Peptides against a protein of PDB entry 3B8E. Designs and how they scored, part 73

Target 1, 230 residues: chain A of PDB entry 3B8E
Amino acid sequence: PFLIFIIANIPLPLGTVTILCIDLGTDMVPAISLAYEQAESDIMKRQPRNPKTDKLVNEQLISMAYGQIGMIQALGGFFTYFVILAENGFLPIHLLGLRVNWDDRWINDVEDSYGQQWTYEQRKIVEFTCHTPFFVTIVVVQWADLVICKTRRNSVFQQGMKNKILIFGLFEETALAAFLSYCPGMGVALRMYPLKPTWWFCAFPYSLLIFVYDEVRKLIIRRRPGGWVE

## One batch from the design tools (peptide; made by RFdiffusion4, then SolubleMPNN)

Design b2_p14_8_s2 (from b2_p14_8, 12 letters changed)
Fold by OpenDDE base, seed 3:
Structure b2_p14_8_s2 (fold): chain B 230 residues (1-230), chain A 14 residues (1-14)
Amino acid sequence: as target 1 above (230 residues)
Amino acid sequence: DLVEQLRKLVLELL
């Protein structure tokens, strides 16, 4: 989110406090829950990792996490961001290069895509209105990401949902996201304004896409061991 | 204020 904010010079999609709420709040318990996942059925058929040659974090893991899943997560967040700004009169094309004027407190006549003028205060309300739905979109996409991380090769349907700590993590991150989004005073304290309940559903197609994509990937790995997808 | 200061700091560093 922040890289696109800089490169495209768009209004800030996700606030710093909101990013901290993801990294330190919603992601912690889910990440810990993966340590309690049951071993895959084929784990004893794999050779033990050589600590000298085999990195714990390899290029394949980085490619999957940042290059594939992370891109789909970012697309989901940006989709929500662009929809909210479009509903407020700012079409995606109009946002390109707008940051300089958007963040200038002395410019009180920034025009939207329809010629309506926006004061600095009004623009900041719209910006902060984007942060909470973007955050919730990331949490909803993280449900799929957590579930697909249960296994490297086996389908989630083969592994099952027996990890009670993972189920608790999904509940905890959702409850925390709801608390941060709707608790009175969060708009002032965290600049996370309340969102319409409908915004929770905007991420569902992307969450489903991640799940389907990873299940197809795992299916290919199972059918073609030693392929480029592994 | 802290968030805005952090944002300004990050923007000044980038």
Scores: peptide ipSAE 0.007, ipTM 0.462, DockQ to the pose 0.025
Fold by OpenDDE base, seed 5:
Structure b2_p14_8_s2 (fold): chain B 230 residues (1-230), chain A 14 residues (1-14)
Amino acid sequence: as target 1 above (230 residues)
Amino acid sequence: DLVEQLRKLVLELL
């Protein structure tokens, strides 16, 4: 998100405080829950890694985590961001290069795509209104990420949802996201303004995309063992 | 790994 903020000079899509809430709040319990996941049924049919040639973190894992899943998460967040700004009069093309004037507190006549002028205070309300739905979008996408991380090769439908600690993690991260989004004073303390409940559904297509993509990947691995997708 | 956490933090920031 911050790379696109710098390169495109758009208004800040996700605040630093919201990022810290993801990294230190919503992700910790779900990540720990994976340590309690049951072994896959075929684990004893796999050869052990060679500690001299096979890295624990390989190029394939990096490609999956950052190049595929991380990009889909970012796209989901940015989709929500652009929709909110468009509903407030700022079309995506108008946001390019707007950051400099957007962040200037002395400019109170920044025009939207329809010629309406926005004060600095009004612009910051809209920006902070974007931060919460972006954060919630990441949490909703993380539901799919956590579920797909249960297995490397087997389908989630073969593994099942028996890990009670993982289920607890999903509820915990969702409850924390709701608390941070709707608790009084969060707009002042965290720059997270309350979101309409409808914004929770904006991430669902991306969450489904991640789930389907990973299930297809795992299906390919099962049909073609030793392929470049593994 | 602190480096991986920092990398995640940087990539989440980025």
Scores: peptide ipSAE 0.007, ipTM 0.435, DockQ to the pose 0.044; fails the geometry check
Fold by OpenDDE base, seed 2:
Structure b2_p14_8_s2 (fold): chain B 230 residues (1-230), chain A 14 residues (1-14)
Amino acid sequence: as target 1 above (230 residues)
Amino acid sequence: DLVEQLRKLVLELL
């Protein structure tokens, strides 16, 4: 998100505080819960990793985490961001290069895509209105990400949802996201303005996409063991 | 200047 913010010079899509809430708040318990996941049914049939040649974090894992799944997550967040700004009169194309004028306190006549002028205060309200839905979008996408991380090869339908700590993590991150989004004073304290409940659903297509993508990947791995997809 | 923009951003976010 921050890289696109710099490169495209768009208004800030995700605040620093919201990033910290993801990294230190919502993602911690779910990530730890994976340590308690049940072993895959075929794990003892696999050869152990060669510690001299095989890295725990290889290019393939980086590609999956950052290059594929992470991109889908970011796209989900940006989709929500662009929808909110478009509903407020700022079409995606109009946002390109707008940051300089957007962040200038002395410019109170920034025009939207329809010629409406926006004061600095109004612009910051809509910017901060984007932060919470972006955050919630990431949390909703993380539901799918956490579930797909349960297994490397087996389908989630084969593995099942037996990890009670993971289930607790899903509820915890959701409850925390709801608390941060709707608790009175969070707009002042964290610059996280309340979101309409409908914004929770904006991430669902991306969450589903991640889930389907990974299930297809795992299906390919099961059908073609030792392939480049593993 | 990207550096100046980043500095401005940090100052606005603090």
Scores: peptide ipSAE 0.000, ipTM 0.364, DockQ to the pose 0.021
Fold by OpenDDE base, seed 4:
Structure b2_p14_8_s2 (fold): chain B 230 residues (1-230), chain A 14 residues (1-14)
Amino acid sequence: as target 1 above (230 residues)
Amino acid sequence: DLVEQLRKLVLELL
């Protein structure tokens, strides 16, 4: 989100504080929970990794994590951001290059896509209204991401949901997201304004997409061992 | 100017 903020010169999609809440709050317990995941049923049928040639983090894993799943997560967040701004009169094309005027507190006549003028205070309310739904969108897609990360080859339906620490992590990140979204004072403390409950559902198509995409990928790996999809 | 420099830097790293 911050890279697109710089490159496209758009209003800030996700605040620094909300990013820290993702990295240190919502992601930490779920990530640790993966250390307690049960081995895949076929793990002992695979050759051991060669520690000299096979890296723990290989190009395929980086491509999957950052290039595929991470991109879908980012698209989900940006979708929510663009919908909120469009509902407030700022179409996506109008946001390009708008950052400089948007962040200038002395400009109180920034026009939207329909010629309505927005004060600095009004613009910041809309910006901070985007931060919480973007954050929640990331948490909702992380549910799918965490679940798909349980296995490399087996379906989640084959592996099952036996990791109690992972289940706890899903509840913890959701509870934290709800706390940060709805606790009184979060708008002042974190610039996270409360979101309508309907915004939680905006991420569901992307969460489902991640899950289906990974299950299809794993199905292809199982049917065609040694393919480039591994 | 700083943002444009950062933009160029990011584009070079991408």
Scores: peptide ipSAE 0.000, ipTM 0.379, DockQ to the pose 0.016

Design b2_p14_8_s3 (from b2_p14_8, 12 letters changed)
Fold by OpenDDE base, seed 5:
Structure b2_p14_8_s3 (fold): chain B 230 residues (1-230), chain A 14 residues (1-14)
Amino acid sequence: as target 1 above (230 residues)
Amino acid sequence: DLVELLRKLVEELL
């Protein structure tokens, strides 16, 4: 998100405080819960890694984490961001290069795509209105990410949802996201304005896409062991 | 632009 903010000079899609809430708040308990996951049924049929040639973090793992899953998460967040700004009169093409004028406190006549002028205060309200739905979009996508991380090769349907600590983590991150989104004073303290409940559903297609994509990947690995997809 | 970005980061953290 921050790289696109710099390169495209768009209004800030996700604040630093919201990023900290993800990294230190919503992600910690879910990540710890994976340590308690049951071993896959075929684990003893796999050869141990060669410590001289096989790195713990390999190119395939990096490609999955950053090149695939991380990109789908970013796309989900940006989709929500662009929809909110478009509903407020700022079409995506108009946002390119707008950051400099958007962030200037002395410019109170920034025009939207329809010629309406926006004060600095009005623009910041819209920006902070985008931060909360972007954050919630990441949390909803993380539900799928956590579930797909239960296994490397087996389907989630083969593994099941027996890890009670993981289930607790899903409820914890959702409850924390709701607290940060709707608690009075969060608009001032965290620059996170309340969102309409409908915005929680905006991320569901991306969450489903991640889940389907990973299940297809795992299916390919099971049918073609030792392939480049593993 | 970098100075303004850093200023905003500081303003968000404070």
Scores: peptide ipSAE 0.017, ipTM 0.518, DockQ to the pose 0.025; fails the geometry check
Fold by OpenDDE base, seed 2:
Order: C-alpha cells, then sequence, then structure tokens
Structure b2_p14_8_s3 (fold): chain B 230 residues (1-230), chain A 14 residues (1-14)
C-alpha cells in the first residue's frame, strides 16, 4: 500500500497505525495458532528436506506469500479504497498525482472528478474513512490466508478445522477488528473512523479467490508430486 | 520529495 502511495502519488490508502494494528494486533494470534496445526496425513511419507540445499524460506514460498497471495490481499484493500473514494466523488484515475494537493493544508479547493471542491478537513475525513475499511478488508482476506496455511499439500476439506487455537485466533482477530472499527474514540485515537457494516463484505470475493486459488494449487500438487508448484 | 512526504505523514499521525 505505501509503495503505491509513493509511486502513484495517491491519497494515503492505509495509515501507519492501521498497519501496526494488522502486524501486531490481528495477525499475531492467528499466526501463532499455526504452530498447533495437526500434521498432514501424508507428512510421514515425505522425505525430509536436505538442510544443506533446501531452505525453509525459498523463492517459491516468497513468491506465494508476497508475490501471489500478498498481491491478492493488497488488491482487495485497494479495491475497497477505490470504491470508497469513488463513492465520495474521486474516481481512480483522478487520484493519480493528487497527493501533493491532497495533503496541502492551504489548498481548500481540491476538485473531485465531478468538479466539487473539497476542503482540507473534508479530504482528511474521507481519507481516514478509507483506513478502517482497508484494515477490515485485510482481516477478512486473512481469514482465507490463515485457513490455506493450515496445509501445504492436503485440501482444507481433507484436513478439516480441528485446530481449536486457530478457530480462537479467527474469532480474536475478528473481535479485535470490530473493536478497533466501532469503539468510540478510535477515530480520534487511531484515525480509524467507523465503517458501515456493508464494507466487511467487500473483501469476500478476494477471500474466496485466495481460497480457490490455493485449493487448486494443492490439487495440482497432489496430482503431480514433485512439480514446480510444490 | 520523499523526506517531505514522510514528514507530512508523521505530522498527520501526531
Amino acid sequence: as target 1 above (230 residues)
Amino acid sequence: DLVELLRKLVEELL
């Protein structure tokens, strides 16, 4: 998000505080819960990795985490961001290069895509209105990400949802996201303005996409063991 | 300017 903010010179899509809430708040318990996941049914049939040649974190894992799944997550967040700004009169194309004027406190006549002028205060309200839905979008997408991380090869339908700590993590991150989104004073304290409940559903297509993508990937791995997809 | 951008971000967060 921050890289696109710099490169495209768009209004800030996700605040630093919201990023910290993701990294230190919502993602911690779910990530730790994976340590308690049940072993895959076929794990003892696999050869151990060669510690001299095989890295725990290889290019393939990085590609999946940051290059594929991470991109889908970011796209989900940006989709929500662009929808909110478009509903407020700022079409995606109009946002390109707008940051300089957007962040200038002395410019109170920034025009939207329809010629409406926006004061600095009004612009910051809509910007901060984007932060919470972007955050919630990431949390909703993380539901799918956490579930797909349960296994490397087996389908989630084969593995099941037996990890009670993971289930607790899903509830915890959701409850924390709801707390941060709706607790009075969070707008002042964290620049996280309350969101309409409908914004929680904006991430669902992306969550589903991640889930389907990974299940298809795992299906390919099961049908073609030792392939480049593993 | 990246430095100015970062400064503005800090100012908005404080």
Scores: peptide ipSAE 0.014, ipTM 0.483, DockQ to the pose 0.023
Fold by OpenDDE base, seed 3:
Structure b2_p14_8_s3 (fold): chain B 230 residues (1-230), chain A 14 residues (1-14)
Amino acid sequence: as target 1 above (230 residues)
Amino acid sequence: DLVELLRKLVEELL
């Protein structure tokens, strides 16, 4: 989000406090839950990792996490961001280069795509209105990301959902996201304004896409061991 | 993510 904010000079898609809530709030318990996942059925057929040659974090893991899944997560968040700004009169093309004028407190006549003028205060309300649904979009996409991380090769349907700590993590991150989104005072304290319940569903297509993509990837790995997808 | 967080915190303080 922040890279696109700089490169495209768009209004800030995701606030700093919101990023903290993701990294320190919603992601911690789910990440810890993966340590309690049952071994895959084929784990004893794999050679032990050589600590001198085999990195724990390899190029394949980085490519999957940042290059594939991370890009789909970012697309989901930005989709929600662009929809909210479009509903408030700012079409995606109009947002390009707008940051300089958007963040200038002395400019109180920034025009939207329809010629409506927006004061600095009004623009900041719209910006902060984007932060909460972007955050919720990330949490909904993280449901799929956590589930696909249960296994490297086996389908989730083969592994099953027996990890009670992972199920608890999914509940905890969702409950925390709901608390941060709807608790009175969070708009003032965290700049996370309440969102319409419909915004929770905006991320569902992207969550499904991640799940289907990873299941197809794992299917290819199972059918063609030693391929470039592995 | 932490680096981006720190950068944004600095920008909000600045």
Scores: peptide ipSAE 0.014, ipTM 0.531, DockQ to the pose 0.035
Fold by OpenDDE base, seed 1:
Structure b2_p14_8_s3 (fold): chain B 230 residues (1-230), chain A 14 residues (1-14)
Amino acid sequence: as target 1 above (230 residues)
Amino acid sequence: DLVELLRKLVEELL
């Protein structure tokens, strides 16, 4: 998010506080829950990792985490961001290069795509109105990410949802996201303004995309062991 | 621009 904010000079799509809420709030319990996941049915048929040759974090894992899943998460967040700004009169093309004027407190006549003038305060309300849905979008996408991380090779349908701690983690991160999004005073305290409940659904296509993508990936791995997709 | 970005980062962290 921040890289695109710099490169495209767009209004800030996700605040540092919301990033901290993701990293320290919504991600921790789900990540810990994976330690309690049941072993895959074939785990004892796999060769142990060779500590001399096999890195714990390899290029494939980096590609999956940052290059694929992370990019889909970012796309989901940005989609939500652009939709919200478009609903408020700022089309995506108009946002390019707008950051400098957007963030200037002395400019109170920034025009939207329809010629409506926005004060600094109004712009910041809209910006912070984007932060919460972006955050929620990440949480909803993280549901899929967490579920796909239950297994390396087996389908989630083969593994099942027996990990009660993981289920609890999904509820916890969702409850925390709802609390941060709707609790009175969060707009002032965390710059997280309340979102319309409909914004929760904006992430669902991306969550589904991640899930389907990983299930297809795992299916390919199962059918073609030793392929580049592993 | 970089200084302003850093300033905003600091202002958000603070």
Scores: peptide ipSAE 0.017, ipTM 0.505, DockQ to the pose 0.024

Design b2_p14_8_s4 (from b2_p14_8, 11 letters changed)
Fold by OpenDDE base, seed 5:
Structure b2_p14_8_s4 (fold): chain B 230 residues (1-230), chain A 14 residues (1-14)
Amino acid sequence: as target 1 above (230 residues)
Amino acid sequence: DVVEELRKLVLELV
């Protein structure tokens, strides 16, 4: 997200405080919960890792974490960001290069795609209004990410949802996201303005996409063991 | 005081 902010010179899609709320808040308990997951039913049929040839972090794992799942998460957040800005008069094409004028406190006549002028204060309200839905979008996508991380090869339907600590983690991250989004004073304290409840649903297609993608990947691995997809 | 100063600094950097 921050790389696109720099390269495209668009208004900031996700605030630094919001990133800290993800990294230190919503992701901690879910990540710890995976340590309590039950072993897959076929684990004893797999060969042990060769410590001389097989890295703990291999190219396939990096590709899945950053190149696939992380990119789908980013796309979900950016989709929500562009929809909110478009509803406020800023079409995606108009955002390219706008950052310099957007962040200038002395420019109070930045035009939207329809010729409406926006003061610095109005622009910052819209920007901070985008940060909260982007954050919530990441949390909703992380539901799917956490669930797919339960297994390496077996389907989630084969593994089931028996890990009570993981279920608690899903509720905790959702409750924290709701608290940060709707608690009075969060707009002043964290620059997180309240979002309409409808924005929670904008991430659902991307959450479903991650889940379906990973189940298809795992199905391919089960049918073709030792393939490059593993 | 330190927390409030850090809060102000963060709000200025955001």
Scores: peptide ipSAE 0.005, ipTM 0.381, DockQ to the pose 0.036
Fold by OpenDDE base, seed 2:
Structure b2_p14_8_s4 (fold): chain B 230 residues (1-230), chain A 14 residues (1-14)
Amino acid sequence: as target 1 above (230 residues)
Amino acid sequence: DVVEELRKLVLELV
């Protein structure tokens, strides 16, 4: 999000506080819960990792985590961001290069895509209105990400949902997201304005996409052992 | 002061 903010000079899509709430709040318990996941049924049939050649974090894992899944997550957040701004008169194309004028306190006549002028205060309200839905979008996408991370090779349908700590993590991150989104005073304290409940559904297509993508990947791995996808 | 500008930037980014 921050890289696109700099490169495209768009209004800030996700605040630093909301990023910290993701990294330290919503993602912590779910990530720890993976340590308690049941071993895959075929784990004892796999050859041991060669500690001299095989890294724990290889290029393929980095590509999956940051290059593929992370990009889908980011796209989900940006989709929500662009929808909110478009509903407020700012089409995605018009946001390119707008940051300089957007962040200037002395410019009170920034035009939207329809020629409506926006004061600095109005623009900042819209910006902060984007932060909470973006955050919630990431949390909803993380549900799918956490579930796909349960296994390397087996389908989630083969593995099942037996990890009670992971289930607790999903509820915890959701409850925390709801608390941060709807608790009185969070708009002042964290600049997280309350979102309409409908915004939770904006992430669902991306969560489904991640889930389907990973299940297809795992299916390919099972059908072609030792392929480039492992 | 670079620290104060960074602090302002952080506070504006927050």
Scores: peptide ipSAE 0.000, ipTM 0.327, DockQ to the pose 0.024
Fold by OpenDDE base, seed 1:
Structure b2_p14_8_s4 (fold): chain B 230 residues (1-230), chain A 14 residues (1-14)
Amino acid sequence: as target 1 above (230 residues)
Amino acid sequence: DVVEELRKLVLELV
């Protein structure tokens, strides 16, 4: 989000506070829950990694985490961001290069795509209105990410959802996201404005995409062991 | 009402 904010010079799509809420709030319990996942049925048939040759974090894992899943997550967030701004009169094409004027408190006549003038305050309301839905979008996408992380090779349908701590983590992150989104005063305290319940559904296609993508990936790995997809 | 109040508060803080 921050890279696109700089490169495209668009209004800030995700605030620092919301990033901290992701990293320290919604991701921590789910990540810990994976330590309690049942071993895959074939784990004892796999050779131990060689600590001298096999990196714990390899190029394939980086490609999967950052290059694939992370990009889908970012696309989901940006989709939500662009939809909200478009509903407020700012089409994506108009956002390019707008940041400088957007962030200038002395400019109170920034025009939207329809020629409506926006005060600095109005612009900041719209910006902060984007932060919460972007955050919620990440949480909804993280549901799929957490579920796909249960296994490396087996389908989630083969593994099942027996990890009660993981299930608790999904509820916890969702409850925290709802609390941060709808609790009175969060707009002031965290600059997280309440979102319409419909915005939760904006992430669902991307969450489904991640899930389907990883299940297909795992299916390919199972059918073609030792392929480049592993 | 809460959203409008929050909007007002943010307008005051920005």
Scores: peptide ipSAE 0.000, ipTM 0.323, DockQ to the pose 0.028
Fold by OpenDDE base, seed 4:
Structure b2_p14_8_s4 (fold): chain B 230 residues (1-230), chain A 14 residues (1-14)
Amino acid sequence: as target 1 above (230 residues)
Amino acid sequence: DVVEELRKLVLELV
């Protein structure tokens, strides 16, 4: 979000405080929960990792985590952001380069894509209205991300949902997201304005996409062991 | 100016 904010000079998609709430709030318990995941049923049939040649974090894992799953997550968040701004008259093309004028408190006549003028206060309301749905979108796609991280090769349907700490993590991050989204005063404290409950569903296609993508990937690995997809 | 320099730096790194 911040990279695109700088590169494209668009209005801020996600606030710094909201990013910290993801990194320190919603992600920590789920990430820790993976340490308690049961070994895959076939783990003892695999050759042990060579500690000298095989890194714990290899290029394939980085490519999957940041290059594939992370990109789908980012696309989900940006989709929500662009939809909200478009509903308020700002089409995606019009947002390019708009940041400078958007953030200037002395400019009260910033035009949208339809020639409507927006005051600084109105623009900031719209910006902060984007932060919460973007955040919630990330949490919803993290459900799928956490579930797919349970296994490298086996389907989630083979592994099952036996990790109670992981289940707790899913509820915790969801409860925290709901708290941050709907608790009175969060608009002032965190610049997170309340979102309509319907915005939670905006992320579901991306969450499903992550899940289906990973299950297909794992299916390919099972059918073609030793492939480049592994 | 700082943001534009950061923008250039990011574009060089991406």
Scores: peptide ipSAE 0.000, ipTM 0.357, DockQ to the pose 0.016

